# Ledger of designs, part 316: peptides against a protein of PDB entry 6IDX

Target 1, 380 residues: chain A of PDB entry 6IDX
Amino acid sequence: KELAKLSADVTFATEFINMDGIIVLTRLVESGTKLLSHYSEMLAFTLTAFLELMDHGIVSWDMVSITFIKQIAGYVSQPMVDVSILQRSLAILESMVLNSQSLYQKIAEEITVGQLISHLQVSNQEIQTYAIALINALFLKAPEDKRQDMANAFAQKHLRSIILNHVIRGNRPIKTEMAHQLYVLQVLTFNLLEERMMTKMDPNDQAQRDIIFELRRIAFDAESDPSNAPGSGTEKRKAMYTKDYKMLGFTNHINPAMDFTQTPPGMLALDNMLYLAKVHQDTYIRIVLENSSREDKHECPFGRSAIELTKMLCEILQVGELPNEGRNDYHPMFFTHDRAFEELFGICIQLLNKTWKEMRATAEDFNKVMQVVREQITRA

## One batch from the design tools (peptide; made by RFdiffusion4, then SolubleMPNN)

Design b2_p28_3_s3 (from b2_p28_3, 19 letters changed)
Fold by OpenDDE base, seed 4:
Structure b2_p28_3_s3 (fold): chain B 380 residues (1-380), chain A 28 residues (1-28)
Amino acid sequence: as target 1 above (380 residues)
Amino acid sequence: SAREEKRKKALEGLKKLFKKQRRESIAK
């Protein structure tokens, strides 16, 4: 206990480290010796002292043995561990992940998603906070190629739903520490969209062109009886598609793929449009047909609007920006659905279409409509 | 890269925040 308190002092820490004191503490943990009276209390103070000593940055985290990591991971994975030991073990693992890429790899192999999720299903908000902190550390330190797989693994284990039900809708007020971890998790989740936001459409990629064609098909052919496939020649088909792409509100009616070459929002806008068309088909068809049937200059260009709205949502949500230390503002809405960004897009595109009608907007008013919609979204 | 520098700064920030939170939790 006294050692744990003194370890917070840099002068004491320096002297204690120079006496190989930290090595003695690590060996105590590595031994796993339960023979001591008050073992749990002694271990909790040992882990506290270790963490405080390491927090001075005098000793590299890379000095930690694999046996020590396995013991700490063991305290996180074992049922019925003392809450004080569990809390300190989660904090140590988080610190290891943050401070060392080599320790990140070892910890990512030892800890399962299911174990981390189990620590969210408890009533202790401190345990929940450290569990989310460790998840955030793992996400932050994960290689780019593995981040999406990690996100998918957490989605499969219903991470967002568990956070919503056991943390956000819990019977306890959310502390500042938890609010910050939820904010960090939200930001890291939105950063998974950055790749798609910065991906230009390749007009020569047939698979990407087929998505645009599918948007057309869903909007215009879903109501057409399959019997009237007009066997009309390739040129008449191209002319028909140009009309359809105009009705969809693309800026480039001849080659809509060109509208997705600008980054941001790049392919992320096309992903949102496709999600809307497949998951909310009735809403999509309604929005497109309401504007395609207008012969007046008051048609809302869906394609252009979807692109600019996606860009605006990326700006509002700061997609690609890293978490800020001073922020704790999280949106509970983003924990209600695994595809929360696409769902938000679906809500906002309806709002945009409504606002366009209410303003009796023309193509010249486009930027004004977007400004009004931005204010409406930011106030919500 | 500018992205790597942003990541390094964010990581340093997170480390400071977590250190502060741990000090406040351990002091109780």
Scores: peptide ipSAE 0.053, ipTM 0.734, DockQ to the pose 0.881
Fold by OpenDDE base, seed 3:
Structure b2_p28_3_s3 (fold): chain B 380 residues (1-380), chain A 28 residues (1-28)
Amino acid sequence: as target 1 above (380 residues)
Amino acid sequence: SAREEKRKKALEGLKKLFKKQRRESIAK
């Protein structure tokens, strides 16, 4: 107990470390010896002292043994562990992940998504905070190629709904520490969109062009019998598609692929449009057909609007930005759905379409409509 | 790269913040 308190002092810590004191603490954990009276209390103070000593940055985290990591991971994986030990063990694992890439790899092998999520399903907000902190550390340190897989693994285990129900909608006020961890998780989740936001459409990629064609098909052919004869010559088909792409509100109605070459929002805009068309088909068809039937210059250009809205949402949500220390502004809405960005897009595109109608806007008013919509989204 | 530098700076920030939060919670 006294050691744990004194370990917060840099002078004491320096001398204690110089005496190999930290090695003694690590060996106590590594031994796993439960034979001592008051083992749990002693272990809790040992882990406290270890963490405080390591927090001075005098000793490298890379000096930690695999046996020590396995013991700490063992305390997190065991269902019946003292809350004080669990809390400190989560904090140690978080620190290991943040401070060492080699320790991240070892911890990622020892700790399961299910174990981390189980620590969110408790009434103790401190345990929940450290569990989310460890999740955030793992997300931050994960290789770029593994981040999406890890996000999918958390989605499969209902991470967002568990956070919503057990943390956000809990009977207790959210502490500043938890609010910060939720903010960090939100930012790291939005950063998964960065790749798609920065991906240019290749106008020569047929598979990508087929997605644009699928948007046309869903809007115009969903109720039409496939009996429109395949026999209209290739030029008549191109001319027909040009009309359809104009009705969809693409800027380049001859080659809509060109509208997705700008980054941001790149392919992320196409992903949002396709999500809307497949998941909210009735809403998509309604928006497109309401504007495609207008000859009064008051048509809302859906394609252009969807691209600029996606860009605007990326700006508002700071997609590709990293978490800041002083921020704790999280949106509970983003914990209601696994595809919360695409759902937000679906809400905002309806708002845009409504605002366009209310303003009696023309193509010349486009930027004014977008500004009004931005103000509406940022005030909500 | 500018992205790598930004990532490094953010990681350093997160380390400091998490350290502060741990001190406030574990010292109680």
Scores: peptide ipSAE 0.056, ipTM 0.736, DockQ to the pose 0.897
Fold by OpenDDE base, seed 2:
Formats: structure tokens, sequence, C-alpha cells
Structure b2_p28_3_s3 (fold): chain B 380 residues (1-380), chain A 28 residues (1-28)
């Protein structure tokens, strides 16, 4: 206990490290010897002293043995570990992940998503905070190619709903530390959209063109009697599609793919449109058809609106920005659904369509409508 | 890259925050 307190002092820490004191502490953990009286208390103080000593940055985290890592990971994976040991073990693992890429790799192999999530289902907010901190560390240190897979693994284990139910809707006030971790997790989650936001549509990619065609199909062919199979020649078909793309509110009625070449929002806008069309089909069809039947120049251009709304949402949510040290602002709504960005888009596009009608807007009012919608979203 | 530098800065920030939070938790 005294050692753990003294280890916070840099002068003591320097001298203790020079005396190989940290090696003694690591060996105590590595031995796993449960035969000592008050083992749990002794171990908790050992882990505290170790963490405080390492936090001075005098010793590299890469000095830590694989046996030590396995012991610490063992304390996190075992169901009947003392809360004090678990908390310190999570903090050590988080520090290891943050400080060393080699330790990150080893820890990512030793710890399962299920184990991390189990530590969110407890009443202890400190354990929950360190568990989310470790998740955030793993996300931050993950290679770009593995980051989406990790996010999918957490989604499959209902990470967001567990956080919502056990942390956000918990019986305890959320501390500043937890609020920060939730903010970090939210930012890191939105950063998964950055790739799609910066991906230009290739007008020559048939698969991407087929998505635009699917948007047309869902909007117009779902209500058309199958008897109007377009048996008419290729030119009539092209002219029909140009009309349909105009009714969908694309800027380029001939080649809507050109509307998705601007980054941001690039392909992310198309992803949002397709999500709306598939998951909220009735809402999508209603929005498109209500505007496609108008001849009064008060039609809301859905395609253009969806693109600009996606861009605006990316700006509001700071997609592609990294977590800042001083921010604790998280949105509980983003923990309600795994596709929370697309769901937000679906709410906001309805708001946009309503606002457009209320303003009796024309194409010339487009920017004014977008400004009003931005104010509405940012005040909500 | 500028992205890697941003990541490094964010990582350094997170390290400092977590260190502070741990100290405040251990001191209680």
Amino acid sequence: as target 1 above (380 residues)
Amino acid sequence: SAREEKRKKALEGLKKLFKKQRRESIAK
C-alpha cells in the first residue's frame, strides 16, 4: 500500500526502478502464486504500483513479458476475480495497448469481445469505464483493415445496446470519465464512415450503377403493374430512366452516378439512400412519390437533398475527426441502433422534406432550406 | 501522413486523460 502511494512520486519511482523494483513486481505477477496471505490485496497493490511506475515513462512497456501479459489478461477473463484486481488489470491492458503496437497485437489475441462486454454488464461504473477505455484503445490501435471487423464483432455482441442499458440508463449518474469514454467510442465509430464519405463513385462501375437503378426500381416499379414490362426499344428505356432520375431529384438526370463523384459525401450518400429505400421503404417511396407528382416547381429534389444532407450530417458529427481530450459530449441516440447514422439520416430527410413543404420552397431556396434544417438538427 | 499524425496526437491525448483518470480513481 505504501509502495503503491510512493510509486506516484517520480523521485521514488526513479530510485525504485534503478533498484530493479519493477522487475520484482512483474515477477510477483508472473509467478501467479496464490499461497500468500492476503493475496488479493497484495496483488491489487502490486498492480497499482506497477501501473504508477510505468506511467512515469521511465521504462518501456515493451519490457513486459508475454507471461505477464497472459496473467493480466487472465485476471480480465476469469469470472471470479476481485473487483480491485479486475479494475487495475483493465487499466494495465489499456495502457499496454496504447503504448505499444506489439503489446496491442498480443492483447488482441488474448482478449475476446465477449469478455470485454461482460465487464460492461456490471454495476461498477469504474470497471465499465476501464472496459470502454480498453475497447477504445483497441479501436484506435487497430489497423485500418481490421477496424471494421472489430466494429462488426462488437455489433454482433450488442455492444451499443449493452452500453445503453447498463451504462447510459444505469441507476448511477454518469461520471465525467465515463462520458469521455462514450464520446471517444462515438467518434471512433463515426470515423468508420470516413472511407465511404471519401470514396468517389466510379461512373463505370456497374455494381454502383445498379444501386442507383435499384433506387429507381424501389421508387417506381413497386407500384407499377407488372404488365408495363418495358418491352419498348432501348431509346424509350433510356428516356424513361432520364425521367425517373429527374423525379428522384438527381442533378444529373442522364447519369446520376456523376452526383456521387463529389467527396464528401461520396458513396456514403448512396449508402444512406439505399438504406432508407430498403429498411424504411414506405418512407422512401412516400418522399419520392409526393415530390415526383408535383408540377408546381415546389418538388423537393430527393437525390440532391440526400447528398447535401449526408454531407451536412458528416459536418455536424465531425466524421473523420479524431477524439479530443476535453470533450465529454456523447449522444445517447447513437447507442440505440447499430446503423444510427443511417437512421439519423432517415429522420433528417423526413425533416428536410417537411421543412421544404412548410417553406413552399423551390430549387432556388435549396440552400435556405438546408440552413433551416441544420439549425433544427443542431438544436434538437 | 497527416492522418497518422492526428492519430498520434489523439493517442497522446488519450494516454494523458486515462493517466489522470486513473490517478483520480486511485486517490479515492
Scores: peptide ipSAE 0.056, ipTM 0.732, DockQ to the pose 0.829
Fold by OpenDDE base, seed 1:
Structure b2_p28_3_s3 (fold): chain B 380 residues (1-380), chain A 28 residues (1-28)
Amino acid sequence: as target 1 above (380 residues)
Amino acid sequence: SAREEKRKKALEGLKKLFKKQRRESIAK
């Protein structure tokens, strides 16, 4: 206890480190021996002292053994661990992940998403905060190729729903620290959209062109069996498709793929359109047909609107920006659905279509409509 | 707290690194 207090002092910490004091503390943890009276209390103070000493930045985090890591990870995975030990163990793991890539790799092998999720299902907000903080650290340190897999693993383990039900909808006010961790998690989740936002469509990629064709099929051929492979289109079919792509409101109605070569929003706009068309088919068909049947020049160009709306949402949500430590503004809405960005797009495209009608807009008013919609979204 | 400030600095350092890495990956 006294050591834990003194370890906060830089002068004491320096001298204690020079005497190999950290090594002694690590060995105490590594031994795992419950033979001492008041072992749990002693261990809690040992972990506190260790963390305070390491926080001076005098010693590299890479000095810790694999046995130490396993022991700390063991305290996080055991169901009957003292809350004080659990809290400090989560904090140590987070610090290890943040300060060392080599420790990140070792911890990512020892800790499962399921173990961290169990610590979100408790009434203790401090434990919940440290659990999310560790998730955020792991997410932040994950290699680029593994980030999507990690996000998918979190979704499959119902991380979102657990956060929503046990943290956001909990009977306790959310503290600033928790709000910050939720903000960080939200930003890290939106950063997964950056790749798609910056991916240009290849106009020669048949698979990508087939998605645009599927948008046409869903809008105009909803009763037709998908058995007619899109590839066998005679010149008459190409001319028919050009008309359909004009009715869909693409800027390049001859080759709609060209509308997705601009980054941002690149392929992310196409992903949103396809999601809307498949998941909210009635809404999609209604929006397209309401505008395609107009002859009064008040048609809302769906394709152009969807692209520019996707870009605008990326700007509003700061997609591709890293979390700021001064911010704690999270949106509870993003924890209500696994595909929250696409669902937000689906709400906003309906708002855009409504606003277009209310303004009696023409194609010349497009930028003005988008500005009004931006103001509506940012005030909600 | 001093711990929050260090967490802050570490996260800021990581943020800069991560932003650089992402810019380099998107530019390839």
Scores: peptide ipSAE 0.029, ipTM 0.568, DockQ to the pose 0.036; fails the geometry check

Design b2_p28_3_s4 (from b2_p28_3, 18 letters changed)
Fold by OpenDDE base, seed 3:
Structure b2_p28_3_s4 (fold): chain B 380 residues (1-380), chain A 28 residues (1-28)
Amino acid sequence: as target 1 above (380 residues)
Amino acid sequence: SEREKKREEALKGLQKRFIEARRKSLSE
């Protein structure tokens, strides 16, 4: 206990480290010897002292043994009666992950998503905070190619709904540190969209062109009997498609793929449009048909609007920005759905369409409508 | 890269905050 307190002092820490004191503490953890009187209390103080000593940055985190890592991970992987040990163990793992890529790899292999999520399903907000902090650390240190897989693994274990139900909708006020960790998690989640936001459509990619064609099909062919044979001449089809793409509100009616070559929002806009068309088909069809049936120049260009709205949402949500240590602002709504960005797009595109009608806008008013919509979204 | 540098800076900021928060939490 006294050692744990003194370890916060840099002078004491330096001397203690020079005497190989950290090695002694690590060996105590590695031994796993439960035979000592007051073992749990002793272990809690040992872990505290270890953390305080390591926080001075005098010793590299890479000095820790695999046995030490396994012991700490063991305290997190099993239901522990001692909350104090669990809390310190989560903190150690977070520090290991953040400070060392080699330790990240070892920890990512040792700890399961299910174990981390189990620590969210408790009434102790401190434990929940450290668990989310460790999740955030793992996301931050994950290779770019593995981040989406990790996010999918958490989604499969219902991370968002568990956070919503056990943390956000808990019977206790959200503390500042929990709010920060939720903010960080939100930022890291939105950063998964960055790749798609920065991906240009390839106009020559048939699979991507087929998505645009699917948007057309869902809007215009959903009620038409599949019996109209594919045999009408390629030119009449192209002319028909050009009309349909105009009705969809694409800027390039001949080749809508060109509208998705601008980054941001790149392919992310197409992803949002496809999500809307598949998941909220009635809403999508309604928006498109309401604008396709007008000949009065008050048509809301859906395609253009969807692209610019996606870009706007990326700007508002700061997609691609790194988490800031000073911020605590999170949006509970983003924990209500796994595809929360796409759902937000679906809400906002309806708002845009409504606002366009209310303003009696024309194509010349497009930027004014977008500005009004921006103000509406940012006030909500 | 500049992006990597920004990431490292952000990470350092988060680490500092975590350390400070932990000290408060573990002192109780």
Scores: peptide ipSAE 0.382, ipTM 0.900, DockQ to the pose 0.876; fails the geometry check
Fold by OpenDDE base, seed 1:
Formats: C-alpha cells, structure tokens, sequence
Structure b2_p28_3_s4 (fold): chain B 380 residues (1-380), chain A 28 residues (1-28)
C-alpha cells in the first residue's frame, strides 16, 4: 500500500526503478503464487505500484515479459472474485495496448471479444469503463485494414446492444469517465466510415455503376426480376435511364456516377442510398416516387439530397476526426443499431423530404432546406 | 504524415486523461 502511494512520486519512482523495483514487481505477478496470506490485497497493490511506476515513462512497456502479459490477461479472462485485481488488470492491458504496438499484438491474441464483452455485463461501472477503454485502445492501435474486422467481431457479439442495455440503460447515472469512453467508442466507430467517405466513385467501374442501376431498379422496377443485366442498353434504354436518373434526383442525370466523384461524401452516399433501398425499401420507393411524379417544380431531388445529407451527417458527426480527451458527449441512438449511421441517414432523409414538402421548396431553396434540416438534426 | 502526428497527439491526450481518471478511481 505504501509502495503504491510512493510510486506516484517521480523521485521515489526513479530510485525504485534504479533498484530494479519494477522487475521485482513483475516477477511477483509472473510467479502467480497464491499461497501468500492476503495475496489478493498484495497483488492489487503490486499492480497499482506497477502502473504508477510505468506511468512516469522512465521504463518502456516493452520490458514486460510474455509471462507477465499472460498473467494479466489471465486475470481479465478468468472469472475472479477480486474486482480490484480485475480493474487494475484492465488498466494495465489498456496501457500496454496504447504504449506499445508489440504489446498490442500480443494482447489482441490473448484477449477475446467475448471476454471483453463479459466485463460489460456487470453491475460495476468502473469495470465496464475499463473494459470499454480497453476496447477503444484496441481500436486505436489496430492496423487500418483490421479495424473493420474488429468492429464486425464486436457487432457479432452484440457489443452495442450490451452497452445499451447494461451501461446506458442501467439503473445508475453514467459517470463522466464512462461517458467519455462511450464518446471515444462512438468516434472510433464513425471513423470506420472515413474510407468510404473519401472514396471517389470511378465512373468507369461497372460494379459501382451497377449499384446505381440497382437503385433505379428498386425505385421503378420493384416487381421486375433482377435478371436484366444493366450494361447493353440501346439508345432508347439509355434515354429511359436518363429520365429515371432525373426522377431519382441526380444532378448528373446522364451519368449519375459523376455525382459520387466528390469527396466527401464519395461512395458513402451511395452506400447509404443502397442501404435505404434494400433495408427500408418501402420508404425509399415512397420518397422517390412521391417526388418523381411531381411536375410542379416542388420535387425533392433524392439523389442530390442523399449526397448532401450524407456530407452533412459526416460533418455533424465529425467523421474522420480523432477522439478528443475533453469530450464526454455520446449519442445513445448510435448504440441501438450496428448500422447506426445508415439508420440515421434513413431517418434524416425522411425528415429532409418532409421539411422540403412543408417549406414548399424548389431547387432554388435546396440550401435553405438543408440548413433547416441541419438545425433540426443538431437539436435532436 | 501530418495525420499520423495528429493521431499520436490525440492518443497522448487520451492516455493522459486515462491516467488521471485511473488515479482518481484507484484512490477511492
């Protein structure tokens, strides 16, 4: 206990480290010797002292042995009665992940998604906080190509619903640190959209064009079998598609692919449109057909609106921005669904369509409608 | 890259907050 207190002092820490004190502490953990009287208390103070000593940045985190990592991971993976050890072990793992890429790799191999999620299904908010903090650390340190896979693994284990039910909708107030970790998790989740947001459509990519054709098909040919390959249209078919793309509200109704060359929102807008069309087909068809049948200049251009709305949502949600240490603001809504961004888009596009009608807007009012919608979204 | 530098700075900020929060929570 006294060692743990003194370890917060840099002078003591320096002297203790110079005396190989950290090595002694690590060996105590590595030994796993449960035979000592008050082992749990001793271990809790040992882990506290270790953390405080390492927080001075005098010793590299890479000094820890594989055995030490396995012991700490063992305290997290095994059901332990001692909450104090679990809490400190989660904190150590988080610190390891954040401070060392080598340790990140080792921990990512030792700790499963299921184990992390199990620590969310507890009544202790501190444990929940440290578990989310470790998840956030893993996301932050994951290679860019692995972040989506990790997110999918958490989604498959119902991370969001577990957080919603056990943390957000818990019978206790959310503490500031939990709110911060939820904020960080939300930001990191939205940052997975950045690649798509910054991906330009290639107008020559047939697969990408086929998505636009699918949007047309769903809107206008909902009863037609998908068997008509979109490619070899006669001039009449091209002219028909041009009309359909105009009715869909694309800016470039001759080549709608050009509307997705602007980044942001790039391909993310097309992803949102396709998600809406597939998951909320009735809503999509309704929005498109309500505006495609109008001849009164009060048509809401769906394609343009979807693109600009996607861009606006990216701005509001700060997609591509890193988590800020000062922020604690999270949106519970984003824990209600794994595709929360696309679902938000689906809600907001309906709001936009409604607002457009209420304002009796024309194409000239487009920016004004978008501003009103922005205000509505940011107040909600 | 400038992006990597910003990421490193953000990470340092998060680490600092975590350490401070941990010290508080472990002292209770």
Amino acid sequence: as target 1 above (380 residues)
Amino acid sequence: SEREKKREEALKGLQKRFIEARRKSLSE
Scores: peptide ipSAE 0.384, ipTM 0.899, DockQ to the pose 0.871; fails the geometry check
Fold by OpenDDE base, seed 2:
Structure b2_p28_3_s4 (fold): chain B 380 residues (1-380), chain A 28 residues (1-28)
Amino acid sequence: as target 1 above (380 residues)
Amino acid sequence: SEREKKREEALKGLQKRFIEARRKSLSE
């Protein structure tokens, strides 16, 4: 206990480290010997002293053995009765992940998604906070190509619904540090959209063009089998498609793929449109047909609106920005659905369409409508 | 890269906050 307190002092820490004191602490953990009286209390103080010593940055985290990592991971993976040991073990793992890429790799192999989620299904908000902090650390340190896979693994284990039900809707007030960790998790989740936001459509890619054709099919020929879609671009068919793409509200009626070459929002806008068309088909068809049947110049251009709205949502949500240590603002709505961004898009596109009608807008009013919609979204 | 530097700075800020929060939590 005294060692744990003194370890917070840099002068003491330096002297203790010079005496190989930290090596002694690590060996105590590595031994795993539960035969000592007051083992749990002693271990809790040992782990505290270890953390305080390592926080000075005098010793590299890479000094720790595989045996030490396995012991700490063992305290997190096993049903431990001692909350104090679990809390310190989660904190050590988080620090290891954040400070060392080599330790990140080792911990990612030893700790399962299911184990991390189990620590969210408890009444102790401190344990929940440290568990989310460790999840956030893993997301921050994951290779860019592995972040989506990790997010999918958490989604398959219902991370968002568990956070919603056990943390956000818990019987306890959300503490500042929990709010911060939820904010960080939200930011890291939205940053998974950055790749799609910055991906330009290739107008020559037939597979991407087929998605735009599918949007047309769903809007105007919902009963047609997609297998009967004549892929052969005869001039007469191209002319027919040009009319349909105009009715869909694309800026480039001849080649709508050109509307998705601007980044942001790039392909993310097409993803949102396709999600709306497939998941909320009735809403999509209604919005498109209500505007396609109008010859009064009050048509809301769906395609253009969807692209600009996607861009606006990315700006509002700061997609691609790193989490800030000073912020604690999270939105519970984003924990209600795994595809919360696409669902938000679906709500906001309906709001845009409504606002367009209420304003009796024309194409010249487009920017004014977007400004009003931005104000409505940011006040909600 | 400039992006990598920003990421490292953000990470350092988060680490600092974590250490401070942990110290407070473990002292209670």
Scores: peptide ipSAE 0.376, ipTM 0.898, DockQ to the pose 0.880; fails the geometry check
Fold by OpenDDE base, seed 4:
Structure b2_p28_3_s4 (fold): chain B 380 residues (1-380), chain A 28 residues (1-28)
Amino acid sequence: as target 1 above (380 residues)
Amino acid sequence: SEREKKREEALKGLQKRFIEARRKSLSE
């Protein structure tokens, strides 16, 4: 206990580390010897002292043995561990993940998504905070190619709904540190969209062109059996598609793929449009047909609007920006659905379409409508 | 890269906050 207090002092820490004191603490944890009276209290103070010593940055986290990592991971994974030990063990794992890529790899192998989720399903907000902090650390340190898979694994375990029900809608006030961890998780979740936001459409990619064609099909051929898509690309069909792409509100009616070559929002706009068309088909068809049937200059160009709205949402949500240590602002709405960004897009595109009608806007008013919509979204 | 530098700075900020928060929570 006294050592844990003294370890916060840099002078003491330096002297203690120079005497190999940290190695002694590490060995005490590694031994796992339950033979001592008050083992749990002693272990809690040992882990506290270890953390305080390591926080000075004098010793590299890479010095930690695999046995030590396994013991700490064991305290996180084992049932009926003392809350004090669990809290400190989660904190140690977070620090390990943040400070070392090699330790990240080892911890990611030892700790399961299910174990982390189980620590959210408790009444102790401190445990919940450290569990989310560890999740955030794992997301921050994950290789770019593995981040989406990890996010999918958490989604499969209902991370967002569990946070919503056990943390946000809990019977206790949310502390500042929990709010910060929720903010960080939200930012990291939105940053998963960055790749798609920065991906330019390739006008020569047939698979991407087929998505645009699917948008057309859903809007205009909803009654036509997919079997009757006659493959013969006659000039008359190209002209027909040009009309359809005009009705969809694309800027380039001949080659709508060109509208998705600008980054941001790149392919993310197309993803949002496709999500709307598949998940909210009635809403999508309604929006498109309401504007396609107008022969007046008051048509809301859906395609152009969807692209610019996606870009605006990326700006508002700061997609691609790293989490800031000073911020604690999170939106509970983003924990209500796994595809919360796409759902937000679906709400906002309806708002845009409504606002366009209310303003009796023309194509010349496009930027004014977008500004009004921005103000409406940012006030909500 | 400039992006890597920004990431490193963000990580340092988060680490600092974590340490400060932990010291507070463990002292209570």
Scores: peptide ipSAE 0.376, ipTM 0.896, DockQ to the pose 0.883; fails the geometry check

